# Peptides against a protein of PDB entry 8BZL: the designs that were tried, part 148

Target 1, 228 residues: chain A of PDB entry 8BZL
Amino acid sequence: SYDRAITVFSPDGHLFQVEYAQEAVKKGSTAVGVRGRDIVVLGVEKKSVAKLQDERTVRKICALDDNVCMAFAGLTADARIVINRARVECQSHRLTVEDPVTVEYITRYIASLKQRYTQSNGRRPFGISALIVGFDFDGTPRLYQTDPSGTYHAWKANAIGRGAKSVREFLEKNYTDEAIETDDLTIKLVIKALLEVVQSGGKNIELAVMRRDQSLKILNPEEIEKYV
Target 2, 242 residues: chain B of PDB entry 8BZL
Amino acid sequence: SRRYDSRTTIFSPEGRLYQVEYAMEAIGHAGTCLGILANDGVLLAAERRNIHKLLDEVFFSEKIYKLNEDMACSVAGITSDANVLTNELRLIAQRYLLQYQEPIPCEQLVTALCDIKQAYTQFGGKRPFGVSLLYIGWDKHYGFQLYQSDPSGNYGGWKATCIGNNSAAAVSMLKQDYKEGEMTLKSALALAIKVLNKTMDVSKLSAEKVEIATLTRENGKTVIRVLKQKEVEQLIKKHEEE

## One batch from the design tools (peptide; made by RFdiffusion4, then SolubleMPNN)

Design b1_p17_5_s1 (from b1_p17_5, 9 letters changed)
Fold by OpenDDE base, seed 1:
Structure b1_p17_5_s1 (fold): chain B 228 residues (1-228), chain C 242 residues (1-242), chain A 17 residues (1-17)
Amino acid sequence: as target 1 above (228 residues)
Amino acid sequence: as target 2 above (242 residues)
Amino acid sequence: AAEEEERRRRIEEALFA
């Protein structure tokens, strides 16, 4: 019977399954996003990949399109579903509108998808938050966050997952125009922010950088160590 | 809270999916399955539990399923769920072949099933599948591959891994003995026997209780072969002599 | 109890990223 509403209002107006999905996000490792002047940077806590696991299949940062990438925190399987749908939408948009999606557009699409899963009978919310970064076709860098409720906002910098509170506190203190004056400084800011919650330094950090008119670049550990 | 334990597809107050966790727990009691990736092939080794003398059909493989010409899987968990999922894998692979006139890439087949598994964790009125799978395959994109998937719809690629009973101990042994870049199929077979001998709660490993399949490339074709009992006996004997 | 907690931790690590 599809008749059981999984996500319903409590008498006091709460959507408990959405709130509990937000708790699921906190089970995920930390992800950080920072918007620079001409750069967007995603940093994630590198989950200890099991020694025998293929690192290719363990990614917390993924491209949605050439101009958009996403980091997530929470249920890995849920993230895959969202990522795949977002990728399809990015391609569909290119075909129908003949232009790449704006970062806001794809964020809104993801947010709408999440929202529908909070309102559809027989569906639970997605147990993920996402940081979505990229460049609009005009070259403007963007950072958005989505949560399980389907809310989204634009940010200068933000964090999601287990250590998000500490990282946000750091960013609130240290995000200045001077701190993002250069690409290198912006990258350094992300690393410093992650180091608030990540033990063992740069070896446990994954960084993705997108510059204007450039593809997503995942930094190698040696490149990361230069900023530590 | 226990009130969430019986409900499918809902989050607990702590953000947990208890039914998925319980499905994973149930798999921990299933027969052991191993997968090992080598440079020249990939193998599955599975514990054979159902040795009933009264079974009319000698199933050559109880737990290892050929999916297509380039892929096979092994299952740990609820047999009925496994049958449904393995059939679905075959259908997905066949539909892809018909549509694209090429074999489905290994990871795409795995992800397609994982999307189904995930849906059973998110859509109301459904329980998670009580099955984990190991997949072995070859494709032109990545060559030999080994994947593991669980009831959540999560998956990963592996050099070597284990599911089912005593999987944690098996994984620890694999981590110790697996030599990256130096693993031949021959050494992988020996390692599989070594690990099974230690992880199966049997005093003596016998060929009747172990199923092994290898996937190799010969003359530009994938060859999936279930080892004969005599071959498994020889592997066990070699291990006992060492 | 310790084994059960470790098992629970492994499950959690498998589910969340």
Scores: peptide ipSAE 0.386, ipTM 0.802, DockQ to the pose 0.767
Fold by OpenDDE base, seed 5:
Structure b1_p17_5_s1 (fold): chain B 228 residues (1-228), chain C 242 residues (1-242), chain A 17 residues (1-17)
Amino acid sequence: as target 1 above (228 residues)
Amino acid sequence: as target 2 above (242 residues)
Amino acid sequence: AAEEEERRRRIEEALFA
């Protein structure tokens, strides 16, 4: 019987498997998201790609749709499942509602998926947190975070993974309306935030930017170095 | 700790999946498999451990499996699990071909299997597959490709890699000797023999203990060829003379 | 102990992004 009930309450009312999944997230490399005025920026700690590994197959930032992208921390294989389900939902929404998803909608979908895996017999929680960024159809930039429990919230800026605490502390001090007044300043803020936990400067950072009415752009290392 | 290692794949207090880690450990004890990507082809080289003289069917390839006309794989780990996964790969490839009237892209086949592997790490009543795979293939999108997958359902593309026994040492040797952009299939074969000679726990490398397959393109068609024992002997001899 | 730690690190690097 116990083999079927993976996520159960402790005597103290805790869902240990959810808490332990949150510990799995902390093993992931750091990701940061910042909402600017007319830009959303995702930054991730670039995992040192092994010399013989194809860089194409190592991505921590992915598009869910033309107007939404996601960064994650935690189990890579779990993330792939969530990403695929979210992409299918984005396409389904376009077909059924004839509009792209709002960033909140797709976040809620992902959160609901995660929550079901915390309550269903014979399933463990997803070992991932995600930062979901994008633009709503009205042109409003959005940033959401979701965790293994299936909770989600809207943020101005946030971080997940190993260095998330230090990055959040930096963002709490440095996120001001002045600091995000321009796209370039917003990008600089993300880089500075990541440099709190990333060693060896801009070479170990991957940045993605989405501007209003533009597709996701992944910055190359040379473009990143211009902001450092 | 023992409560998290004996049950269905669940998180430890530290966020670890012990059953996945133990499956990866089991693969470390399996025979060595190498993959090397060249400019003009891709190869798999695998250690052959089961040389039973009384085996009636000397399968020419114990560890290398053709998946379709454009892809092959090698396996390290539990043989029974490998057979199940290899069969599933073939079924996925055939279903895709039937549905789309074109061969499945290499990465899509790898991903489809990796999603199955992942599911066996997340759903109750299942254990992880005790198997890592190397995939070689060609498609019109990316040309020659080499992939590695593990019990977690993770995968990656590689220029050269190794799984199984002494894989870490093999990867280190590959990193030292692999010349990006200059790797011919001929040089890749020589490198494979060199690495296997150093990483296999044998005093002398013999052709009976090594399986090699190459994937090339000839006249716009993929050709998957398992090297004959005599060809492997020649490669070994050439290495000994150098 | 060092080999086990290195093995753990390799596994962690393989599993987590």
Scores: peptide ipSAE 0.267, ipTM 0.699, DockQ to the pose 0.776
Fold by OpenDDE base, seed 2:
Structure b1_p17_5_s1 (fold): chain B 228 residues (1-228), chain C 242 residues (1-242), chain A 17 residues (1-17)
Amino acid sequence: as target 1 above (228 residues)
Amino acid sequence: as target 2 above (242 residues)
Amino acid sequence: AAEEEERRRRIEEALFA
């Protein structure tokens, strides 16, 4: 039984399943990424965890490799599939090429995977956007975004999810060389950007920081409050 | 009726492949790409869309891609599909070089991709690629060449052509102004600016909104060059003075 | 209707080169 094509063109040339996947992303909590001089910062809105839910299981920021991490918005189950494939590719690259992936390389891999799901029989698009940050081997900080269509671009700063428009408008006004002059200022910029859409202040924000030649660090609530 | 709209590989009663037609319609909404063949080179000119302020400026080329040392292409349509196809072109060209120890002939590279595009229109459960491409190249068999391919897997060689938004009007202008056998790269550049100025839905053509690449032969080597913004500004200024 | 059209336009701009 040949499964019917799920993602098809409309008469006016639209891919409705891709557009609807973008709507699924907008239902996700907000994520923001900012590239500093020698730092990359991811911030996410904490979803209201059910009182009995283990907080450890609801992470929207994950490591793909030692030098790359990702935040996402949209369908959590879809994200898990993408994350697992990306991690396998990072390890495979280390084995075969004897170097870690570049941030662009792993972004392109993820983007290609997403694109294939927009064109494969019996498969729907992934209902996720992702912010991918890290350092290349030369120590250059990178920020990329991917969407359900499989497009990707490099950014200085960007946001995804339900509050992305407001956060992006804030970043367009406030992202300057002075605003990212130090690591602390860069972190503060991310917090201020998230506070445009996050209710109840710093308690509902999760922050991850990656500095040059350092592993991903998740900030605790007390560390976040120092920047507010 | 809806049954034929939703299945890629099914002919309508009238013999139409609606998904291919709809893919071509999608390309009509993309930014304009132009190609012109000259006696001493070939060029691509492409519309740049507005760059968001927060984009990392590492994008030297948004719509023009180097494929190998002897070929480049421009794309109109779905960006993600374009990225997949341009990567495939590079892989095909590299595999050929490794196998035969010579660069792939231009038409063979175009044909290889067109076979892939066609397969996506014929084999069940896949949608067509929503992308048209212009190819510029040089080889020892035919010299300078310009090709166009569409979602159906069709291709053709051209002296001048256009894809994307207002392509029909652009092609009409090219037919009027293209002088066969007398086209220099300099005159082709001037013609490209003239056509883009009329085709792009902008009040004033600016160098920021136009990307131009040229392919020439120098000392027995192919040179692919993206024009600097200042060079494009000079071409626009010259057109405004005429 | 206007918000939906603007949304559609933004998606189209993101999807198409």
Scores: peptide ipSAE 0.050, ipTM 0.541, DockQ to the pose 0.022

Design b1_p17_5_s1 (from b1_p17_5, 9 letters changed)
Fold by OpenDDE base, seed 3:
Structure b1_p17_5_s1 (fold): chain B 228 residues (1-228), chain C 242 residues (1-242), chain A 17 residues (1-17)
Amino acid sequence: as target 1 above (228 residues)
Amino acid sequence: as target 2 above (242 residues)
Amino acid sequence: AAEEEERRRRIEEALFA
């Protein structure tokens, strides 16, 4: 029986393993999410792929379903577990309810999963935060963020990972209705936000765009350069 | 500091998993394993450290394991952990074959094991596996493939990579000499010998200290072959003549 | 010390995305 408590309350009421898992998230590269009017955009700092590494196996943005995408920061292996669980749930929901998940639903599922790993004996918290974006069936764009604690909130814009503070400060100043008036402006906002922390410009940025009633599109470097 | 390294894999105040890092450090002291992807095949080359005259079983391969008809792996790290993981890989592959009546895709097998590795970093009462693996394989989806996995349960695809002792130096040499799109299995074998000769702390590379396996496609079938000592000797000799 | 720091950095880069 692996009943050893890992995440316990400190005398002052802190869950140290959750706080330390949040520190693990800060070691991840930066991810940013922005909700536009009819678009959701995820941007990530592209890790320098080693020359001999297959880029296909290095992903920080992944689809959970046709209408939901996720970016993460923190432990890569932990993220894979969460992604797989979320994908299974999305498919299960389609099978049982005959509708795709709402972005809130899948966010709550992920949050609940994370929370259970903070409360269950013999489990450490997930060392990841996630930005979850997509469209509900009614066509409403959504952005949610989850952290290692299992908390989640809806956002207009947010960032996670190493440069998250600087990116958030930028977004707080620059996120306006005018700045997201068009899809292109929304994409530009994400790029500008990432450029606060990403060195060497557009070559080190990966962007994912989901427009209303469209599938996830990963922009190629040439497409990104048009916005820079 | 010591309080976070002695227990079940937990986060340090800095967000580090020390037990995973220490497992990765332990692998740095293991025998060198190389993987190189070519256009017409993929290879593993591994250092043989246990040349004990008293070993009863002539293990044809100490560090290279056939997983199924389409995949093999090499291991760097704790031998006992390696045996457990290689057996698990074989079981996963067989279960998939039984369920779907087709071989498991290479990346799916790698990810299945990586999920197990990850679990040993997250669940209490478990320690990380002190093992990194290189995987070579062929499937109908991506053709020839090379993967690396570590104790964290992270993995990546590679054109060429190295794990174990002097892996950083080996990777640097591979980056210099690997020609993308022009790598034949023959050139990959020569490159493997070149890198091993420089990274192994031996005055002369000998065939007894090196295991090499190749994975090729012949007549629509995957062929996994461990090179004979004589073949390895010829490769070494060719390298010495250049 | 420099080699240890570089090794630590490589491990960190391998673990975190």
Scores: peptide ipSAE 0.379, ipTM 0.787, DockQ to the pose 0.761; fails the geometry check

Design b1_p17_5_s2 (from b1_p17_5, 12 letters changed)
Fold by OpenDDE base, seed 5:
Structure b1_p17_5_s2 (fold): chain B 228 residues (1-228), chain C 242 residues (1-242), chain A 17 residues (1-17)
Amino acid sequence: as target 1 above (228 residues)
Amino acid sequence: as target 2 above (242 residues)
Amino acid sequence: SAAAEARRKAIEESLFE
């Protein structure tokens, strides 16, 4: 009976709607994030775009600001709401503080938003997890993850979505200082990690790279194949 | 007030939003709507199911709505929900025009409505809208455009797509016959008739059962035109002769 | 029916990215 109500505690102390929102995340395609020395890389499993669909309207990786980008797993419509609010906050911060947000700041903002939706009457949790990457003003690369509960942590590398467990296991074994020694090696690490769960090689992978003082770059399929 | 919170769309144990899924299933039983993007225009074709002889001759399009001078939409699903959403689309478009002194970009209008639809899947006391929409439009940013949105608040741009009854079969046919970069509005109209003839649950396609609207550009202005019954009859006749 | 199940699955998959 408690699982059919708004987000409330069960007798055994569970927030079922939050747990179920985490299950929604697992239905999303895999996303991976890796922090290199002077680079952050997001990789995602491409959702099969219908032949007649405009690819422009299907994006799993998005910019929040010039120095921050995000990949998500879970409900697409929920993600759009979070992305839009985050973008507004990034612009507001630039206007009021006269500096871009830190990656931690915007992650905390998103996390707080999610948390409120776990505690507010008449609202369900967001059915998304996010990997948030970027550079702080001092040039430090950052990677954060947030989940439906509103928790967030900093990571060296992490994964979300359907294949997250397998990708994470791979990263735990293969993430070393040597493996991220160069930008190219970092990109290769992301590709190899995704190939643990993605079939048909580089054609089903989307990669986004952000280097220090550079804008988000989405690699084309030809560029990805050079790393495979 | 506590009693209305119990009707919130909530996650299942498997992470599913069943009320959204059920709304989408309901739309699958609604009348068929097609959209096709061409190089020189975009069209909507919709099944007309309510042919009541007693309907006063104001043959306004039952399923195709003009939103502004540059956009139109077709609807599949609950009529009352459709009326609310189409009205909201018009209001959003007008507010934008007043605020910015330019027409709202097509995708922005679609997104604005999709945010509303999403909210009805997340906030208490609300049910999902039982409506999918096809949008056709022109703007200076992307030219001719076709979009589809569903009860979840998801949307996408399309070259050709279908919603409502037998939509999957229609989409399959569109995939087979749609030629990217070579589609004229004339060929798109012919394709629409071909697909409707095969997907509508009727023995014979008739002009009275089909509504078609085209959106074109003439002298730097958008022209939205609903085809007359005689024009639709000619299209059907041409198809039968092929 | 198999067709109904296929539609249900397609709907489910369409909601997630």
Scores: peptide ipSAE 0.390, ipTM 0.751, DockQ to the pose 0.767
Fold by OpenDDE base, seed 1:
Structure b1_p17_5_s2 (fold): chain B 228 residues (1-228), chain C 242 residues (1-242), chain A 17 residues (1-17)
Amino acid sequence: as target 1 above (228 residues)
Amino acid sequence: as target 2 above (242 residues)
Amino acid sequence: SAAAEARRKAIEESLFE
């Protein structure tokens, strides 16, 4: 007899493997997302890259399409699978529907994928949460979060990973219309939020910015320091 | 929690995949493999542990596998698992070539296998592969490349790295001596010998216990060459004279 | 051993991002 990964209900109604997958997410470094007026910003705690490691192969923030990017927390290998599937879907959508995906659409796709892995015989849940940001084709900025269960919601701001609680608490206090009045203020808000949990200041932060009708921009360390 | 230690593809209460971790631990006891990226080439150096006088083949590569004309890999871990994975790598590379009429990009081959590895950590009835790999290659996109992958399906690109026994110590030595932007294949070979001499659990480094392969470009073609024992002896001798 | 624990920790950390 072979051992199967089984996600089943406990007597009290819990899906323990899903809950444990959520614990896996907490082992990931912190990621934060903020929706501004005409900007979406992802910030992540940089994992210390080994001196001899190629930085291009270490990515916590990735593009899913020209109008959508994602940050994740949790199992790196699991994330790659989800990212690849999402990218394929984005391209497929462009071909079949002749429009780019909405942020909600691709989030729902990812969520559905995750959900299937919680209800399939012989599969464990994905050990990742994701923050998905971007612009709909109508120019509306969006931020979504999804977790290992396949649940997803739209957010003004949110955080995932080991420091998520502290970051969320900060955002709850500081996310105001005034705080996101400009692109720069929005970026500053993300940085400040991350600094609640990130040690050694701006050098350990990676920021991705997407503005309306613009491509994803990863800020360099010098650019980040201007906001600190 | 021991309850989850024996379960494949199951999260622990703490969100850990113990079988993956244990596979990685097992690899830590395998023979040492080094990879070093140079400006003019890339190399693999691997510890040869299974030397038997009754082997029929005089020249054999135990741990270094040619994948295609542009890539090779070294393996640390369970030999049978390694054979399966290296065969799969060759198949993936060949299928790509047939489909696209060009060689598979290095990173794409690595990721394809890593997706398989990952699947064996997520699908029931499977155990993680007890193998880590170092990949060396050349493609038109990134030139010379070195990658490392582990049982989780995680991978990364490296300037220099080590897997297997005493890998942490080896990596530390590589960090100290690797000169970014100035590394020649010649210097990389010397560095490989230096590191192996210190990290291999042997009293004295000998050519019979080391396999080295280099990947270079000559006349617009990739050349993968396993060094002859005499060549390795010369490298060791040179190191001893320094 | 301390070394074994260090390796375990390194392995664990390597799996998550």
Scores: peptide ipSAE 0.452, ipTM 0.814, DockQ to the pose 0.766
Fold by OpenDDE base, seed 2:
Structure b1_p17_5_s2 (fold): chain B 228 residues (1-228), chain C 242 residues (1-242), chain A 17 residues (1-17)
Amino acid sequence: as target 1 above (228 residues)
Amino acid sequence: as target 2 above (242 residues)
Amino acid sequence: SAAAEARRKAIEESLFE
């Protein structure tokens, strides 16, 4: 059994494998999440899909449950593992507790999973960050972010991936109560934020919206262009 | 020596556990947390370093966690590790309550977690937790209590102590100003502000950068309260006037 | 740095009773 520790402390007190996993996240395309009043919006930069690649196989936004969605940045294969584990937990929770998970609950589950992979023998950290959005049973919209270390926080708005810094700077300046007064304004805010880093306008943006008691809706390119 | 630095917790030829030492070094760079025991209560004061404008207004203390009705803790180090350990503390406390129909004694909760920490230093394939904790609590056996634990699984009871950045300087200041047997919660709060003002890596101490929680007894019940920003501002103002 | 070495020594000493 290769009992070799992969993630160990440096003499300076750093977990290099976790830091390097964070660098892996920065290699991912940009994802943005914004919490509105009665809406949560995820926006992602579309990766250039190879001409012969099926577009169905490249999704950066996925549903974890009827009330929770996730966007990620980083290693696609790692994301698949996390998504599957999260989906199983969401279903398990419905069976055992007879209620859907809260957004915080499933975020904490994912965070705990990631943390274990930073401390378990023979396992490297997950090379992904995630934006997790949804509605609690009381109708409260939520946005959480988690990173490779297993840390998580609640946000009004945030971004992950290669363009996250620029997008975050934009959101810090432009996220106001007035900017999220309506669903349409909230969507517009996400689009404007993504346009800070996405080349060629709305054609390279994927947007997903979730409203209270509604399923995840992915906007088509024509719908996105109406906001730009 | 480098071979032992890059592996799981194994002894060096000199008998050192380098991974534990390095975990403790990491904690030295974390935000400052201090605890002070008074005659009529216990307090935790913690540095809040990361204020992000886009954070959701979560009524959560970033560094202070309620464990049960009689105990709270503050954490210095890796946040994800801290979340795991604080959750474990809560679970241990609840299991004890269910089994014995009374709250877990403070020291027993601390030692239970310390055993877990120690195991992560001894069992193959695990790294130490990069976290030190300060515990405040009350029980019927010892009354008000303050404990400190580190990644090694060591712990100790304290009258006053500090973990994280500039902890050594803070402890020195606490030793100078702490008066055993005469410490009120009010005086402890003033002392906490005084020490933080000198040890935090900030030009000016502000209420937004400090979290304070107090644990007191009222009418035979433990009360854990996080101070409001206005209350912390008043404490800072009072210190500046002196 | 001398300060870093002093901290390392303090950590080492804290682990042993």
Scores: peptide ipSAE 0.317, ipTM 0.648, DockQ to the pose 0.080

Design b1_p17_5_s2 (from b1_p17_5, 12 letters changed)
Fold by OpenDDE base, seed 3:
Structure b1_p17_5_s2 (fold): chain B 228 residues (1-228), chain C 242 residues (1-242), chain A 17 residues (1-17)
Amino acid sequence: as target 1 above (228 residues)
Amino acid sequence: as target 2 above (242 residues)
Amino acid sequence: SAAAEARRKAIEESLFE
């Protein structure tokens, strides 16, 4: 059967391994991204950390560069590979072009990497989707999504992972210019969106905020509770 | 459908990597390895299963490997796979030392191997390594550290953890008895013996069936020591008297 | 066994974030 091959077209034009990789993404916890006026916000469903596990080693949101951060859903080990390559590219770009990457540039790089793993007969697709947020050098906030196929698009708001459908439906109804008028309202929108699928409120949510000309800030649980 | 369990590096229709899951299941049948982080050190305790009367005296630990001056690991799973991975760890550590003239940070060594493990789950013609590892180490960035990695290439830092046979029960016991912030190496050793005594499928725990290594700092240097059989016997005796 | 199924589920969940 065609679905037993690493990545080949079915007679009807499907890339089954890519589709199955998308199913792997759905097994990941939910991540949401929202672009505000002068802010980008990532929210993730926090996986329960084992009592004896070091929380430092459990991260669903990571910085790619000073101006770009990423949340992912899917295979953790696959995500690490993508993150590392993206970080290297960000540094390489700074060295060779003497400017930080645009959010679109690094998204396209990640997308191209993923696409190559869908075309090589010696590799399986990455089992991850990513939300990539940040600011371009001109101060424009950006949000992009990538999937296992290597496709990418710009979004005002989006979600990935197991609860993505419900979160997207919420965002489609509630994302308005009024809802993102302030930084605080934008953060509240992300929290409300996540609460559609996350139980027990702020304890199971991790939020990352990047404002214009500011570094990535991960909110502590107390800060999150102020918005709930 | 378990239809895809025969292929090494492909997704199932449900998005699962069955070969990775099966490798992890296989490790569940391997000898037990424990790691415990203390304030003044870190330890590995491993079940020694291959005790054969005709084996030549094992001068070196069967399950615990020194990686460099600042790190050691224990392995649960396929021995041949373990040998390949431990050798690779040593090579990575040496290359780093040569390049940067300083020892590799603990987490960086762990992640380097995890990237290799991950690659064996993604590249065609490869099977996952049937090995989980516990890593103990010291570096100037985070001090004493304990890590666990699995066939998927996932890893995590731990205060205490277990891999191999009866690992879930061992972890449960560790959660009950581990005192955060108050754990001394002495207490950690006692805890290791306690947990092994309950999790190993033996009537009585004996020193010949247990390997223990400690990693400490003395005079600004890392000291990795494999406990002598007599020392392990003393720990077991102390436990039996409590 | 129920225990085996629980272990499989735990393994599966451990692979994803």
Scores: peptide ipSAE 0.429, ipTM 0.785, DockQ to the pose 0.752; fails the geometry check

